# Ledger of designs, part 310: peptides against a protein of PDB entry 6TME

Target 1, 324 residues: chain A of PDB entry 6TME
Amino acid sequence: NRLKRAYIALQAWKKAFYSDPFNTAANWVGPDVCSYKGVFCAPALDDPSVLVVAGIDLNHADIAGYLPPELGLLTDVALFHVNSNRFCGVIPKSLSKLTLMYEFDVSNNRFVGPFPTVALSWPSLKFLDIRYNDFEGKLPPEIFDKDLDAIFLNNNRFESTIPETIGKSTASVVTFAHNKFSGCIPKTIGQMKNLNEIVFIGNNLSGCLPNEIGSLNNVTVFDASSNGFVGSLPSTLSGLANVEQMDFSYNKFTGFVTDNICKLPKLSNFTFSYNFFNGEAQSCVPGSSQEKQFDDTSNCLQNRPNQKSAKECLPVVSRPVDCS
Target 2, 324 residues: chain A of PDB entry 6TME as posed
Amino acid sequence: NRLKRAYIALQAWKKAFYSDPFNTAANWVGPDVCSYKGVFCAPALDDPSVLVVAGIDLNHADIFGYLPPELGLLTDVALFHVNSNRFCGVIPKSLSKLTLMYEFDVSNNRFVGPFPTVALSWPSLKFLDIRYNDFEGKLPPEIFDKDLDAIFLNNNRFESTIPETIGKSTASVVTFAHNKFSGCIPKTIGQMKNLNEIVFIGNNLSGCLPNEIGSLNNVTVFDASSNGFVGSLPSTLSGLANVEQMDFSYNKFTGFVTDNICKLPKLSNFTFSYNFFNGEAQSCVPGSSQEKQFDDTSNCLQNRPNQKSAKECLPVVSRPVDCS

## One batch from the design tools (peptide; made by RFdiffusion4, then SolubleMPNN)

Design b2_p29_1_s2 (from b2_p29_1, 14 letters changed)
Fold by OpenDDE base, seed 5:
Structure b2_p29_1_s2 (fold): chain B 324 residues (1-324), chain A 29 residues (1-29)
Amino acid sequence: as target 1 above (324 residues)
Amino acid sequence: MLDELYEKARAKVREEFFAEHPQWAPYFP
């Protein structure tokens, strides 16, 4: 039966533990898997008379080990949370058998290899958290074809460009932060109709910001800090009617920061420090508003404190990148 | 910031999960 298969899976997993400092799996003994710490059973969706393992929560257990292929026997698991452990290796392809997967959180581990493509096989996946691992290589374009609500990719080793398919995503939150992504932000980004929060922090992204960013009407957080973006801020950013937190700091932006951006109706924090802006509207000046916080530090602004030297500014400001 | 995003998203998705599968709500913490 299903619980017998679960028993096989969980015992195989226990054997795959190198260290269990909190003795989390100490009670993982015997056939009654529903009594196991971190294992949650429920009546099966297809047959309420059958009890199945529906969820795993081993968060913060500091377990060292790997995920054995036998985990594929946990076919009824919809919620899988094993963050803040020391699991290593790759995500087993056998997890494709977990067709009910809804939330998958393996964040804060030591997983390696390419993007776990098994995640693409789950038809009902809504929450994908693989942040704080050592995943590498290209992000598969197909990730944005999934009906995901949350995609956490930050703090990995992903590289190459962001897929053009990003515009197809239905996600409300996407984190690219602290990877090795390069190239431009795809123009298709403006088609992310459900997007609320997106962060690009600390990558190798470059080029001009696409005008289409201004079409992100539902965005409340937009952070593109610590990249290599150039040119002026798109005038279309005035369309971000719901943006609250906006950060363009630590880039190579030039030009003038306009009233239309700084007067965005929901804007509470706008950081554009550590760029090469050579002008700003009065509404962008820190202290100009009680409702909004601005940071214009380390730009090429006149009559403002803590700006770059003329020596640093002149070579860049005199050769502005034309994004038109 | 990132931690806040995580908590918000996790809570939202979990709520949606239980909305779709209310019979499972009692079996999860």
Scores: peptide ipSAE 0.747, ipTM 0.974, DockQ to the pose 0.863
Fold by OpenDDE base, seed 1:
Structure b2_p29_1_s2 (fold): chain B 324 residues (1-324), chain A 29 residues (1-29)
Amino acid sequence: as target 1 above (324 residues)
Amino acid sequence: MLDELYEKARAKVREEFFAEHPQWAPYFP
């Protein structure tokens, strides 16, 4: 009996609550799990005559606790949303039994440990949101072999390099922001055929931007701010025909910001402040366009306001990194 | 900006889910 298994799982979970300030689980009593707050039942896909727990939504419940292994008994759950709680510990491996998992949102919790590899076991997963936790270690390369549409990893403790398998990803949106990723952006990034938005903000990424970024024809948001990138902006960025928001601020870029970049047809906001650029095209100057917003603050530009001193610029500008 | 990305992605994926499983649409808020 699927609902009986669900009952066991949900009661185990209730027992795993340390605090339930809104009394969300107050009505989690008795075998009628479909009446439980935050529990959603539906006819089973394999047998419409059978009612199953198909979804969990405990968003914004401020519940403190952990996820017990008994949650693996919720085998029919496709939508699992428990964001904005105070759940701690690790994601149970027993969740591998939830083979229908489609949306998994555990964001804004207190989860720790390595990347929850159980997520890799879900064949139908499209939405993975683990942002605002304390996950750490390396990102498994296999994540990008999944047919995910959305991958939110931001605000964790992930480290090491971004896997080269990123080019295999079918995701439309990926956030790496506010982690501890290091190394270069893989050249394979240009192979992300469905990419619309990618955010690298606030990591320890370095090296030159790969030329292959210019192959991301469908990207509308590209934010690589607050890293350690060096060298010139790739000329191939002129290929970003659909980019609307682009941010390279707070890096160590050098060279000339070209017309080909600033005149991108869909560009609405281009921030390249707090770098070491020593020149910019007229089309890149803030105020030069009514349709586009630019920020060139704190570079090494001549005849522009709010630039770095010669003392700050000369050591860097005189030793440009050759990315060719 | 990031918040907008979250909402957009959530909406998109949910739409895809219900497209694949229209019979489940009535059972979710």
Scores: peptide ipSAE 0.744, ipTM 0.973, DockQ to the pose 0.838
Fold by OpenDDE base, seed 2:
Structure b2_p29_1_s2 (fold): chain B 324 residues (1-324), chain A 29 residues (1-29)
Amino acid sequence: as target 1 above (324 residues)
Amino acid sequence: MLDELYEKARAKVREEFFAEHPQWAPYFP
């Protein structure tokens, strides 16, 4: 009996609540789990005559508690959304039994520990959101072997390097922002054929940007701001035919910002402030276009306002990093 | 910006889900 198993799971979960400020689980009484607030039933895919729990939505419930192992009994759940709560602990490995998992959102909680490897066991997973938690350690390379469309990792405690397997990913959007990732962006990044948006904001990434970034023909958002990148911008960035938002601010870039970058056909915003660029094309100057917005603040540019002093620029500009 | 990316992705994936399983669309808000 599939609904009986669901009842056991949901009652175990209710028992695992420490606080329910909005009384979300107040009606979680009795065997009729399909009437529970935040629980959604549907006819089973394998047998339409059987009703099953197909989805959970407890978003914005401010519930304090943890995820008990009995949640593994919810074997028919495809959509699991519990964001903006105060759930703590780890994601139970028993969730591997949820083989229909399609959307998994545990963002804005208090989860801790390593990357929840149970997410790797779900064959049909398309949406993974674990942002705004306290997950830590290395990102498993296998995450990019999954046929995911969306991967949100931002605002955690992940560290180490970005896996080389990133090039295998079919994801359209990936966020690494506000972690502790280090090292270089892998050259394999250029193989992400479905990528539309990628965000690296606020990490410890360093080195030169790989030339292979220019192969990301479908990318519309590329944000690498607030890192430790060095060298010149790759000339291959001229290949980003669809980029609309590009941000390289708050790095240690040097060299010349070229026309080929600033004249990208779909470019709407290009921010390269707070670097050590020593030149820019006229097309990169803020105010040069009505259709494009640029920010060149706090570089080493001549005849531009709000630039770094010669004293600050000279030590860096005189020793440019060769990325070739 | 990050929140915008979330909303866009969520909507897209949900649409794909219901395209694959149209019989489930009526059972979700």
Scores: peptide ipSAE 0.748, ipTM 0.974, DockQ to the pose 0.872
Fold by OpenDDE base, seed 3:
Structure b2_p29_1_s2 (fold): chain B 324 residues (1-324), chain A 29 residues (1-29)
Amino acid sequence: as target 1 above (324 residues)
Amino acid sequence: MLDELYEKARAKVREEFFAEHPQWAPYFP
């Protein structure tokens, strides 16, 4: 009996709650699991005459606890959302039995340990949100072999390099922000055929931006701010025909910001502040356009306000990194 | 910005889910 298994799982989970300040699980009593708050039943896909637990939504419940292995008994769950709780520990490997998993959101919790590799076992996973946790270590390269549409990794403790397999990803949105990723952005990034938004904010990324970024024709948001990138902006950025939001602020970029970048047809906001750019085209000057917003603050630009001193600029500008 | 990306993506994926499994749409909020 599928609902009986679900009952076992949910009761085990209730027992794993340390705190339930909103009494979310107060009605988690008895075998009628479909009446449980945050539990959603539906006719089974393989047998419409059988009712199964198809979804969990405990978002914003502020529940403290952990995910017990018995959750693996929820084999029919496709949507699992426990956003904004205080769950701790690791994601149980037993969740591999949830072969229908489509959306997995454990964001804004207190999960620890390595990347939850159980997520890689779900063949139909499209939405993975593990942001705002304490996941650590390397990102498994296999994550980008998955047919994911959304990958939210931001605000964790991930380290090491971004896998080269990123180019295989079919994701439309990927966030790396606020981790400890290091190294260069892989050149394979240009192969992300479905990419719309990518965010690298606040990592330890370095090196030159790969020219292949210019191949991201569908990207609307590209944020690489608050890293250690060096060199000039790739001329191939002129290929970002759909970019609307672009942020390279708080890096160590040098060189000239060109018309070809600032005149991108869909560009609405381009922030390149807090770098070491020594020149910009007129089209890049803040206030030069009513349609576009620019920020050139704290660079090495001449005749512009709020720039770095010569003392700050000279050591960097005089030794530009050659990205060729 | 990150929150906006989340909401957009979640909505998109959910729509895709219900497109694939329309019979389940009535059972979710």
Scores: peptide ipSAE 0.744, ipTM 0.973, DockQ to the pose 0.880

Design b2_p29_1_s3 (from b2_p29_1, 15 letters changed)
Fold by OpenDDE base, seed 5:
Structure b2_p29_1_s3 (fold): chain B 324 residues (1-324), chain A 29 residues (1-29)
Amino acid sequence: as target 1 above (324 residues)
Amino acid sequence: MLDELYEKALAKTRAAFFAEHPQWAPYFP
């Protein structure tokens, strides 16, 4: 039966533990898997008279080990959370059998290898968190074809460009931060109809920001800091009617920061420090508003404190990138 | 900020999950 399969899976997993410092699996003994710490049972969706393992929560257990293929026997699991452990290896392809998977959180572990493509096989997946691991290689374009609500990819070793399929994503939050992504932000980004928060911090992204960013009407957080972006800020950014937090710091932007951006109606914090901007509107000056916070540090602005030297500015400002 | 994004997203997704499967709400912490 289903609980017998779950027992096999959980015992195989216990054997795959190298270290359990909090003795989390100490009570993982016997056939009554529903009494196991971190295991949650519920009546099956297809038959309420049958009890099944519906969720796993081993968050913050600091367990060292790996995920054995027998975990594929947990076919009724919809919520899988094992963050803040020391699990290593790859995500087993046998997890494709978990067709009810809704939330998958393996963040803050030691997983390696390419993007876990098994995540693409789950038809009902809404929450994907694989941040703070050692995943590498290309991001599969198909990830953005999924009807996901949240995609956390930050703090990995992902490389290559961001797929153009990003515009198809239904996610409200996407994090790319602290990877090795390169190339330009796809113009299709403006088609992300449900996007609220997007973070690109600390990658190797370059080129001009696409004008289509201005179409992201629901965005409240836009952080593109610590990259290699060039050119002027798109004038279409005036369309970000709901943006509250915006960060373009630590790039190679040039040109003038306009009133239309700094006077955005919901803007609370706008950081554009550590660039090569050579002008800003009065509304962008730190201290000009009680409701908005600005940081213009380390640019090429005249009559402002803590700016770059002429020696640093002239080579860049004199040769601005034309994004038109 | 990233941690805040996680908590917000998780809460939103979990609420949607229990809306779809209200019978499971009592069985999860």
Scores: peptide ipSAE 0.777, ipTM 0.977, DockQ to the pose 0.852
Fold by OpenDDE base, seed 2:
Structure b2_p29_1_s3 (fold): chain B 324 residues (1-324), chain A 29 residues (1-29)
Amino acid sequence: as target 1 above (324 residues)
Amino acid sequence: MLDELYEKALAKTRAAFFAEHPQWAPYFP
């Protein structure tokens, strides 16, 4: 039966623990898996008279170990949360059998290898959190074909370019932060119809920002800080009617920061420090508004404090990148 | 900020899950 399969899976997992400092699995004894700490049972969706393991929550257990293939026997699990542990190795391909997977959180572990492609096999997946691991290589384009709501990829070792398929994503939040992504942001980004928050912090992204960013009408957070972006800010950014937090700091932007950007109706914080901007509208000056916070530190602005020297500015400002 | 995004997204997704499967709501913390 289903609980017998779950018992096999959970005992295999307990055996795969190298360290359990909080004795989380101490009560993982006997066939009554529904009494196990961190295991949650519910009536099966296809037969309410049958009890199944529907969820796992081992968050913050500091468990060292790995995920054994036998976890594929947990076929009724919809919610899988094992963040803040010390699990290592790869995500087993046998998890493809978990066809009800809805939330998958393996964040803050020691997983390695390429993107866990088994996540692409789950038809009902809505929440994917693999942040704070050691996943590496290319991001599969197919991730953005999934009907996901949340995609957390930050603090890994992903490299290469961001897939053009990003425009197909239905996600409301996507984090790329603190990886090794390179190249330009795809122009297709403007097609992300449900996007609210996107974070690119601390990558090796470059080139001009695409004009299509201005089509992201529902975005509230846009952070592209700590990259290698060049050129002027797109004039189409005036279309970000709902943006509240915007950060372009620590790039190589040039040109003039316009009123149309700084006067965005819901803008709360706009950081454009540590660039090579050579002008800003009065509405962009820090302290000019009580409702908005600006940071223009370390640019090439005249008559502003804490700016770069002429020696630092001249070579860059005199050779502006034309993004048109 | 990133942690805030996580909490917000998780709450949203969990709410949607229980909306689809209200019979499971009593069985999860």
Scores: peptide ipSAE 0.774, ipTM 0.976, DockQ to the pose 0.873
Fold by OpenDDE base, seed 1:
Structure b2_p29_1_s3 (fold): chain B 324 residues (1-324), chain A 29 residues (1-29)
Amino acid sequence: as target 1 above (324 residues)
Amino acid sequence: MLDELYEKALAKTRAAFFAEHPQWAPYFP
C-alpha cells in the first residue's frame, strides 16, 4: 500500500542520515509513518479513504546526510521542506514520481551539482527554494516555462547568462542573488507579468539595463546591486509605478539620476551609491524628502559628500557607455 | 530583505495550496 511505500522511503532516508543532532528521526520506528516527527499524513486526493504521506517538514533539524533514491516512493508528497539541514549530494531523479509536488524547499543545505532538473518534471510546482546550496552550472531555460510563483536561486554557484525565457515566467518573486550569473539582463524581463520582487545582488551581470524593465508595473522590489552594469539608468524606469525598494549600488552606472526616477510614487528607498553618476536631480538628494530615503554615496557628483575623486571619476565619466 | 521575500512567498503559496486543496488544510501545521 501507499503507506508501506512511504515506510520504505522514510526508513531508507533515516539510514541516509549521518547525524541527527536533535534526534528528529528517533521516533521513525515502525510502520506508523504518520506518527513520525516531521511527517504529515492526509487523505489521498484520489481516494479520501486512503491515508498518505502528504508533506515532509524537517526544517531546522541540522541533519547531515543525503536524499536517497527511495524518496521517490513518497508519491503523494505535495509539500517538501527540509531547509536548514546539512544534506549533501544531489536531488534524486526518482523524485520525479512525486507528481503532486507543490512546494519544494531544500534551501540552506549542502547540495551540489547542476540545477536539479527533476524540479522541471513536477507539473504542479509553485514554490521552488534551492537557495543557500552549492548548485552550479547553467540555469535551464525551462525553469521559466514552469507556472511557478516563487523561484529562490540565491546563494549558489550558478553561472552563465540568465535565460531569455525569463519573460515567460509567471513568478512573483525571483532571486538570483549571490551567484555567478553573467551577461546582460534579458530584454524579455519586461514580459514578467506577475513579477513583484526580483533580486540580482552580487553577480557578474553586465551591460546596460534593458529599457523593458520599465514595463514591470507590479514590481515592488528591484535590486540589481553589486554587479557590473554600465550606462545610464533607463528613462523607462519612470514606469515602475509600484516600486518601493530599488537598489543599483555597487555598479558602474554613469549619467544623470533623473527626477522621474526619484519621484516614483511608491518609492521608499532608492540606493544608487558606489557608481559613477555625475549628476542627480534635487529630488534624488538624500534628505530632500521625508518620505523617501536615498543614498548617493561614492559617485561622481559635484557638491555632495563622500564622492569619488576626480582621478577615479574622469576615466569613466568621460567615456560613457551608450546604451541606445 | 531576502528572508522577508521568502516568508511572503511561502505564505502566498501555502494559501493557494490550501485554496486548491482545502481538505488538506487541517493536516498541516
Scores: peptide ipSAE 0.773, ipTM 0.976, DockQ to the pose 0.863
Fold by OpenDDE base, seed 4:
Structure b2_p29_1_s3 (fold): chain B 324 residues (1-324), chain A 29 residues (1-29)
Amino acid sequence: as target 1 above (324 residues)
Amino acid sequence: MLDELYEKALAKTRAAFFAEHPQWAPYFP
């Protein structure tokens, strides 16, 4: 009996709770699991006459505990949302049995260990949110081989380089923000055919921006702020026909910010502050447009307010990195 | 910004899910 298995799983999970301040699991008593708070049943896809647990939503329950291996018995769950709790430990490998998994959200918890590779076993996964945890180590290249719509990795402890397989990703949104990623952005990034939003904020990324970024025709948000990028902005950025929000602030960029970038047709906000740019086109000047917002603060620009001193600029501007 | 990205992505994915499984739409909030 599928509901009997679900009962075993949910009771094991209740036993794994250290604290339930809102008494969310207070009604998790008896075999009628479909009445449990946060548990959603539906007719099984393979047999509509059978009722199964199809979804879990324990968002914002502030529950402390861990995920026991018995959760692998919830084989019919397609939607799993447990964000904003205090669950700790690792994601059980037994969850590989949840072959219908479509949305997996464990964000804002206390999970630790390496990337939860069990997520790679789900053939129908479209939404992966593991942000605001303590996951660490390397990002497995295989994550970008998945037919995902959304990948949220931000605010973890991931390190090493971004896999070159990123170009294979079908995701429309990917967040790397606030990790410890290092190295260059892979040149394969330009092959992300469905990409709309990508965020690299607050990592240890370095090197030159790849020219292939200009191939991201559908990108509306590109944020590479708070890294160690060097060199000039690629001229190919003129190809970002749909970019609305662009942020390169808090890097080590040099050179000239051109008209071709600042006159992008859909550009609404372009922040390139806290770099070492030594020139900008008139179209890049804050206040030059009513439709666009610019921030050129703390660069090496002449005749602009709030710029770095000559003493700060000279050693960097005089030794520009050649990205050719 | 990140919260907005989350909400947008979730809405898009959920819509796709119910398009694939319309019979399940009535059973989720």
Scores: peptide ipSAE 0.776, ipTM 0.977, DockQ to the pose 0.865

